# Peptides against a protein of PDB entry 5JXT, part 90

Target 1, 319 residues: chain A of PDB entry 5JXT
Amino acid sequence: SLLPKKEINVYIGMSEMQVKWYQKILEKDIDAVNGAGGKRESKTRLLNIVMQLRKCCNHPYLFEGAEPGPPYTTDEHLIYNAGKMVVLDKLLKRIQKQGSRVLIFSQMSRLLDILEDYCVFRGYKYCRIDGSTAHEDRIAAIDEYNKPGSDKFIFLLTTRAGGLGINLTTADIVILYDSDWNPQADLQAMDRAHRIGQTKQVVVYRFVTDNAIEEKVLERAAQKLRLDQLVIQQGRAQVAAKAAANKDELLSMIQHGAEKVFQTKGAFGTMAEKGSQLDDDDIDAILQAGETRTKELNARYEKLGIDDLQKFTSESAYE

## One batch from the design tools (peptide; made by RFdiffusion4, then SolubleMPNN)

Design b2_p16_8_s3 (from b2_p16_8, 8 letters changed)
Fold by OpenDDE base, seed 1:
Structure b2_p16_8_s3 (fold): chain B 319 residues (1-319), chain A 16 residues (1-16)
Amino acid sequence: as target 1 above (319 residues)
Amino acid sequence: MIETPRYVLRREAEKA
């Protein structure tokens, strides 16, 4: 029988470089971040800030002029300049030692380009699929990954391209490098490994940048997922339509952790203490803390009714 | 050596 999947949010501090770029993004649009634009502030401007902050949480090299060079080298700087890469690098070593195989999902094809450089640098054999991958090449990549005795350890996928009905049950680990605004897209991605034909316990690691906008993206996704479940259970299909973030919600998301980011000199959390020198005990501590916070997050939304879940309260997540 | 998309872009930027 298929075992239930285990899902763990992995909360990761920003690197020093990510903090500097996060500050720079906020400073560039400081009037919008402070709400000084009032009724005249464009929703499009706020959505652009959100997009840039999410890019920063993924990797600073997604910005022009961020990568050191010329000369441009593939080296340890690709890892230590992004908190998610530091954790990923340690986690993949553990996954490989366990004889597991891993799907890595992102919303950003340009992040998959960074992950390809990383795979080459570490000597990991991989497959890749994104939105630009031809249908024939997609079939070939899936078949190459799924073949008996495949040397392909990693499959790199964009969440949307990987969500399209494919079977990847030859992997037992799923890493969501980032989260979709639609929690159903992430579930569809997990269901590539968590499907009929899976023989192992599927474990899903969801990377979340701590003290940043990604916590609010996760909270909104969890809220929406619970609302969708309750709407299905109660037959109230009309209620689900208003899930698009308004200006005030977007502003609150942008402001989350911003003050602490401005006050921070260097990196955050375990990235400040250990940086690239994370050991196996540090990873275990991060995973245990993540498992606790995941249970707390789920328990918070399980107690809420439809009417409460329709109110985006930025404050009620911490009360 | 696998030419990654980023490797190609960097090589092009170094030639410019």
Scores: peptide ipSAE 0.182, ipTM 0.804, DockQ to the pose 0.148
Fold by OpenDDE base, seed 2:
Structure b2_p16_8_s3 (fold): chain B 319 residues (1-319), chain A 16 residues (1-16)
Amino acid sequence: as target 1 above (319 residues)
Amino acid sequence: MIETPRYVLRREAEKA
């Protein structure tokens, strides 16, 4: 029988470079961040800020002029300048030693480009599929990954391209490097490994930048998923889960952790203490803390009714 | 060390 998947949110601090770029993004639009734009602030501007903050949480090299160079190089700086890369680097080493194979999903094809360079730098054999990959090349990549005795360790996918009904049950680990606004897209990605033909326990690691917008993206996704489940269970088809965040919701998401980011000199959390020098005990601590916070998050939303889940709980920006 | 990251090369090709 297929074992239930284990899902763990992995909460990761920003690197010093990410903090600097996150500050710069907020400062550029500080009036919008403070809500001072009032009725004049466009929803489009807030959505743009959200997208820049999410890029920062993924990797600072997604911004023009952020990369050290010229000359440009693939080296350790590709890892230590992004908290998610530091954790990924340690996790992949562990996953490989366990004889597991891994799917890595992102919303951003440009992040997959960075991950390809990382894979080459670490000597990890990989496949890639994104939205631009031709149908024939997708089939070839899937077949190359799934073949008996395949030496391909990693499959790099955009979340939506990976959602297209493909079977990747030859992998047992899923890393969501970032999250979709729609939790169903992430579930569809996980279901590429968690399907008929899987023989191992599927483990899903969801990377979440701590004290940043990604926590609110995750909370909103969890809220929406629970709402969708309750609507189906109660037959209340008319409760259209408002798929799109309103302006106030977007503003609250942008404000989350912003004060602490402005006050911070250097990196956050374990990234400030150890940077790229995380050991196996640090990773175990991060995973254990993540498992606890994941249970707490799920338990919070399991207790809520439809009416509560329809209200955006603005936790005040002052907590 | 790899001299030029492919992600840099791809981004330059997307700008062209």
Scores: peptide ipSAE 0.038, ipTM 0.686, DockQ to the pose 0.573; fails the geometry check
Fold by OpenDDE base, seed 3:
Structure b2_p16_8_s3 (fold): chain B 319 residues (1-319), chain A 16 residues (1-16)
Amino acid sequence: as target 1 above (319 residues)
Amino acid sequence: MIETPRYVLRREAEKA
């Protein structure tokens, strides 16, 4: 029988470089971040800030002029300058030793470009699919990954491209490097490994930058998922329509953790303590803390009714 | 160390 998937949010501190770039993004639009723009602040401007902050949470090198150089090099700096890469690097080494195979999903094809260079740098054999991948090349990549005795350890996918009904049950680990605004897209990604034909326990690691906008992206996704479930259960189809974040919601998301980011002179959390020198015990601690916070997050939304879940207030998650 | 990461080359090619 198919085992239930385990889902663990992996909360990851920003690197020092991420903190600096996160500060720079906030400072560039400080009036908008402080809500000083009032009614004149465009939703588009706030969405742009959100997108830049999410890029920063993924990797600083997604910005022009962020990468050290010239000369540009593939080296350890590709890893230590992004908290998610530090954790990914240690986690992949463990997963490989366990004889597992990994799907890595991102919303950002440009992050997959960085992950390809990382895979080459570490000697990980991989496949890739994104939104630009031709249908024939997609089939070929899937077949190459799924073939008996495939030496492909990693499959790199954009969440939407990977969501397209494909079977990847030859992988048992799913890493969501970032989250979709639509939790159904992430579920569809997980369901590439977690479906009929899977013989192993599927484990899903959802990377979440701690003390950053990604926590609020995750919370919003969890609220929406619970709302969607309750709407289906109660037959109230009309409720699903308010899914687009308003200006105040976007502003609250941008402001989340911003003060602490401005006060921070280095990295956050375990990234400040150990940086790239994370050991297996540090990974276990991060995973255990993540499992606890995941249970707490789910428990908050399980108690909420439809009317409560429609109110995106930071306060309504604590009542 | 690998000189000039592929993702950098791709971004440069998209700008040209």
Scores: peptide ipSAE 0.117, ipTM 0.743, DockQ to the pose 0.587
Fold by OpenDDE base, seed 4:
Parts: sequence; C-alpha cells; structure tokens
Structure b2_p16_8_s3 (fold): chain B 319 residues (1-319), chain A 16 residues (1-16)
Amino acid sequence: as target 1 above (319 residues)
Amino acid sequence: MIETPRYVLRREAEKA
C-alpha cells in the first residue's frame, strides 16, 4: 500500500542580502505598505508588492543588479545569498547520500534557471520542465528521469507544469521551494511522487521564509485547503471560497514581519548565527522545529469551522 | 567557478 506522505514546513531565515532587498521593496512602496493609500491603493499594486517580496524570499538574484559582477559567475555566493539555497544545498547532500531522488517545485521559471546553474555548479544531474517546455521535450525529460538506472538526481519543475498528471514515482522526496496560492496545485505536485507505483516513504519539504510574507502565503493556503475539505464534507458547494485575496488581506500579508525586517541588521535566525556553514545538527534542528510548527499550524486550522475559515481573522495578525 | 550563469544569459536574452 502507498504510505502516507510526510509533510514538513521548513522555516528558513533570510540571508543578509535578502533582508536588504526585502527592506528595499517595502521602502519603495512604503505608503502602500503602511496602508496610507487607503481606498485609492490598487489591488494590482499590492499584488505587485507581494510578488516582489515572494521573489526576494526565493532568491535576491531574481532582481536585476542584485548579483555580484560583472563578470557574473556561478560560485558559493549563489548559495549563501539566499537562505533557501543554503538549506537546499545541505538537504540535497543528505538526500543524495540516502539514495533518494528529488523533485523540486517552484512557481517561478526564473528560479529554476538559478537552480539549473546551482545543479551544474554542484555536479547534480537534473531534468527540467516548465510552462514553456514543448510537449515532446516534456515526454523526453520524464522518460529520462524515470528510466531504470537513471543518473538524473533532481527534477526541476514549475508547480503548474508538474501538476499535469505525470508520474514521477521514481522520486521519493519533494521540495516545494515556494508555495502556490492554490494549495491544490501543491498537492497535485506532491501527487507526482505520491501515487500508485511509489515504493518509498514520500517526504515533502515545504520551504517557507520565516518572518516574511511566505508565512502568510502558507497560512492562507492551509486555510483554503481546510475550507475546501470542509465544503466537500458538508456538501456546501455554494461556499465560494473567495478565490482571490482582498486588499486588506494583501496588505496584512505585506505587513507581516515588515517591522522586524526593518529593525534587522544582517541575516535572520540560523542564517545570522551560521550563515552558509550549517552542519547536520543545524539541519536537524531546522527540520525538528519545522515539524513542530507544521503540527501547530495544522492543529490551528483543524479546529476552525467554515465560518471561521471564511474570515481572515485579524487576530492572527496580532499574535 | 562557472562563468556567465544561465539565469543571467536568459535574462539578457529576454531584454534583446
């Protein structure tokens, strides 16, 4: 029988460079961040801020002029300038030593470009599929990854492209490098490895930048998932989960952790203490803390009814 | 050390 998947949110501090760029993004639109735009602030502007903050959480090199150079190089700076890359780099070494194979999902094809350079730099053999990948090339990449004795360790996918019903049960580890606004897209991504034909325990690592907008993206996704489950269970098809965040929700998400980011000099959390020099004990501590926070998050939403899940509880913004 | 990262090359190609 297929074993239940283990899902762990991995909460990761920003690097010093990420903090700097996160501050810069907030400062550029400070009036919008402070809610001073009021009713005049466009939802589109807030969505743009959200997208820039999510880019920052993924990698600062998603911004022009963030990378060192010219000359532009692939080196250790590609790793240490992004908290998620520092954790990824250690985690992939562990995964490889265990004889596991890994799917890495992102919303951002441009992040996959960085991950390709990283794979080449570390000597990891990989496949890639995104939204622009031709149908024939998708088939070829899947077949190359799934073939018996495949030397491809990593499959890089955009979450939506990876959601297209493909079988990747030859992988047992899933890394969600970022989260989709629709939790069903992430589930569909996990289901590429976690389906009939899987012989191993599937483990899903969801990367979440701590004290940043991604915590609120995760919370919103968890809330929506629970709401969708309850709607199905109660047969209440008419509970149109407001599919799109309103302005106040977007503003609350942007404001989350912003004050702490402005007060921070240098990196956050384990990134401040260890930087790129994480050891195996540091990774174990991050994973253990993540497992605890994951259980707490799930337990919070499991207690909520449909009416509570439809309210963006302002209280979760002040605790 | 790898010179000229792929992500840089793609970003430059998108601007051209």
Scores: peptide ipSAE 0.355, ipTM 0.852, DockQ to the pose 0.548

Design b2_p16_8_s4 (from b2_p16_8, 10 letters changed)
Fold by OpenDDE base, seed 2:
Structure b2_p16_8_s4 (fold): chain B 319 residues (1-319), chain A 16 residues (1-16)
Amino acid sequence: as target 1 above (319 residues)
Amino acid sequence: MIKTPAYVLRLEAEKA
């Protein structure tokens, strides 16, 4: 029988470079971040801020002029300048040593480019599929990854490309490098490994930048998932969960952690203390803390009714 | 209200 998947949110501090870029993004549009635009503020402007903040949470090199150079060379700076890369780098070593194989999902094809450079730099053999990958090349990549005795350790996928019904049960680890606004897209990605034919315990690591917009993206996704479940269970098909955040919700999400980011002169959490020098005990502590916070997050939404789940609790950064 | 050093300076300049 298929074992239940274990899902763990991995809460990761920003690197010093991420903090600096996160500050710059907020500063550039500080009037919009403060809600000073009122009714005149466009939803498009807020969505653009959200997109830039999510890029920053993934990797600073997603911004033009962020990569150190010339010369532009892949080196340890690719890792230590992004908190998620520092944790990924340590976690992949552990996963490989355990004889596991891993799917890495992102919303951003440009992040997969960075992850390819990382794989080459570390000597990890990989496959890649995104939204631009031709059908034949997709089949070839899946077959190359799934073949008996495949030397491909990592499969890099966009979450959307992973949703296309592919079977990747030869992997037992799933890393969601970022989260979709639609929790069903992430579930569909996990179901590429967690499917009939899987013989191992599937473990899902969801990377979440701590004290940043990604916490609110995750909370909103968890809220929506619970609402969708309750609507199905109660037969209330008419309760269309408002799939799109309103302006006030977007503003609250942008404001989350922003004050603390402006007060921070360096990195966050373990990234401030150890930077790229995380040991195995630090990784275990991060995973344990993540497992606790994951249980707390789930328990928060399990107690809520449909009417409560329809209200986005904007903790205003002003209360 | 999130106040950056740059935002504070701008608010001071607009009041001056």
Scores: peptide ipSAE 0.039, ipTM 0.670, DockQ to the pose 0.011
Fold by OpenDDE base, seed 4:
Structure b2_p16_8_s4 (fold): chain B 319 residues (1-319), chain A 16 residues (1-16)
Amino acid sequence: as target 1 above (319 residues)
Amino acid sequence: MIKTPAYVLRLEAEKA
């Protein structure tokens, strides 16, 4: 029988570079961030801020002029300048040593470019598919990855491109490098490994930048997923969860952790304490803390009714 | 060897 998947949110501090870029993004549009713009802030402007903050949480090199150079060469800076890369780098070493194979999903094809550079730099054999990958090339990449005795350790996928019904049961680890606004897209990504034909315990690591917009992206996704489940269970089809965040929700998400980011000099959490010098115990601590916070998050949403889940209340974080 | 949760769960499932 297929074992139930284990899902772990991995909460990761920003690197010093990420903090600096996160501050710059907020500062650039501080009036919009504060809601102080005397003109009703455009939803488009807020969505742009959200997009930049999510880029920052993924990797600062997603911004023009952020990459150190010339020369533009892949080195350890590709890793230590992004908290998620530091954790990924250590986690992948463990995963490989344990004879596991891994799917890495992102919303951002440009992050997959960075992950390709990383794979080359570390000597990891990989496959890639994204939204632009031709159908034939997708089939070839899937077949190459799934081949008996394949040396391909990593499969890099955009979440939505990977969601297209493909079988990747030759992997047992799924890393969601970022979260989709639609929790169903992430579930569909997990289901590439967690399906009929899987013989191993599937574990899903969801990377979440601590004290940043990604916590609110995750909360919103978890809330939506629970709401969708309750609506289905209760037959209340009329409770169309407003799929799109409103302006106030977007503003609240942008503001989340912003004050602490402005007050922070250097990196956050374990990134401040250890930076790139994370050891195996640090990773175990991060994973254990993540398991705890994941259980707490799930337990919070399991107790909520439909009416509570319809309210994107910033206040429900304080009760 | 430091074990990831995935590795632990796999070892438990292989014993079951």
Scores: peptide ipSAE 0.006, ipTM 0.299, DockQ to the pose 0.012
Fold by OpenDDE base, seed 1:
Structure b2_p16_8_s4 (fold): chain B 319 residues (1-319), chain A 16 residues (1-16)
Amino acid sequence: as target 1 above (319 residues)
Amino acid sequence: MIKTPAYVLRLEAEKA
């Protein structure tokens, strides 16, 4: 029988560069961040802030003029300037040493470009598929990755492109570099490795930037997933899960951790303490803390009924 | 209210 997948949220601090860019994003539209627009505030304006903050959580080089240069050269700065890259770099070394193969998913094709540069820089052989990949090239990439004795270690995918019914059971590790607003898209991505023909224990690592908007994206996704499960179980088809966050929900998400970000000089958490000098014990501590917080998050939503799951818990940055 | 140095300076300039 197929073993159940193990899912672990990996909570990662921002680098110093991420903190500076996160501050800059909030400062650029501080009136909207403070809710000063009131009823006149555009939902589109808040959604734009959310998208910029999510880009910052992924990598600062997703912004124009963020990358050091000219000359624009790939070096260790590609790794140490993003907390997720620091953890990814250590985790991939461990995974490779274990004889595992990895699917890496992101919402952002431009992040896959950074991950390609990283793979080349580290000498990792990879395949790539995104939304722009032609059908023939997609088949060729899948076949090359799945080939018996394939030297391709990593498969880079956009989450939506990976959702297209493909079989990647030759990988046993899944990294969600970021999360989809729809938890079903992430499940569909995981199920590319966790499918009939898998012979190993599938492990899913979900990267989450700590003290940032991504924690609230994750909470909303977990809430929605539980609501969808309860609606199916109770036959209450009319409970339209309010799929789109309202203005107050978006504002609360933007405000989450923002005060602490403004007060922070340098990096957060383990990124402040160790930066790129993370060792195997630091990774084990991050994974153990993540496993605990994952269990706590799941236990929180398992106790809630449909009516409670329909309410957004607005933890403001002031609580 | 999240206050930045730039936001404070702007609020002071709008009051002058």
Scores: peptide ipSAE 0.034, ipTM 0.656, DockQ to the pose 0.011
Fold by OpenDDE base, seed 5:
Structure b2_p16_8_s4 (fold): chain B 319 residues (1-319), chain A 16 residues (1-16)
Amino acid sequence: as target 1 above (319 residues)
Amino acid sequence: MIKTPAYVLRLEAEKA
């Protein structure tokens, strides 16, 4: 029988470089961040800020001129300059040691480029699929990954490209490096490993940058998922959850943690204390804290009715 | 209201 999947949100502090770039993004449009445009503020302007902040949470090298060089070389800087990469690098060692295989999902094909460089640098054998991958090349990559005795450890996928009905039950670990605005896209990605033919316990690690916009992206996704479940359960098909955030919601998301980011010198949390020197105990502590916060987040939304879930709450689930 | 060093400097320049 298929075992239930275990999903854990992994809350990760920003690196010093991420904090610096996050500050620069907010400073570049501080009037929009402060809501100074009021009712006249462009929703497009706020969406652009959100997009840049999400890029920063993923990796600072997603910005032009952020990568150290010349020479442009892949080295340890690719890891320590992004909190998610530091945690990923430690988790992948554990995952490999236990004889597991891993799917890594992102919304950003350009982040998969960084993850390819990382895989080459660490000597991890991988496959890749994104939105631009030709149909024949997708089939070839899936077959190469799924073949008996495949030496491919990692599959790199964009969430939406990987969501397209494929079977990847030869992997038992799923890493969501970032989250889709639509929680159903992430579920569909998880279901590539968590389906009929899986023989192992599927574990899903969802990376979330702590004290940043990604917490609010996660909260909004959790609200929407619960609302969708209740709407189906109650037969209220017409309660279309407003799929798109309004300006006030976007502004609240942008403002979340921003003051603390401006006050921070260096990195956040465990990234400030240990940086790239995270040990196995530090990872266990991060995973345990993440499991607790995941339970608390779920418990918050389980108690809410449809009318409550339709309201965006500015309050952090972790405050 | 989120205050940055650059924002504070701009507010000071607009008052001057």
Scores: peptide ipSAE 0.037, ipTM 0.680, DockQ to the pose 0.011

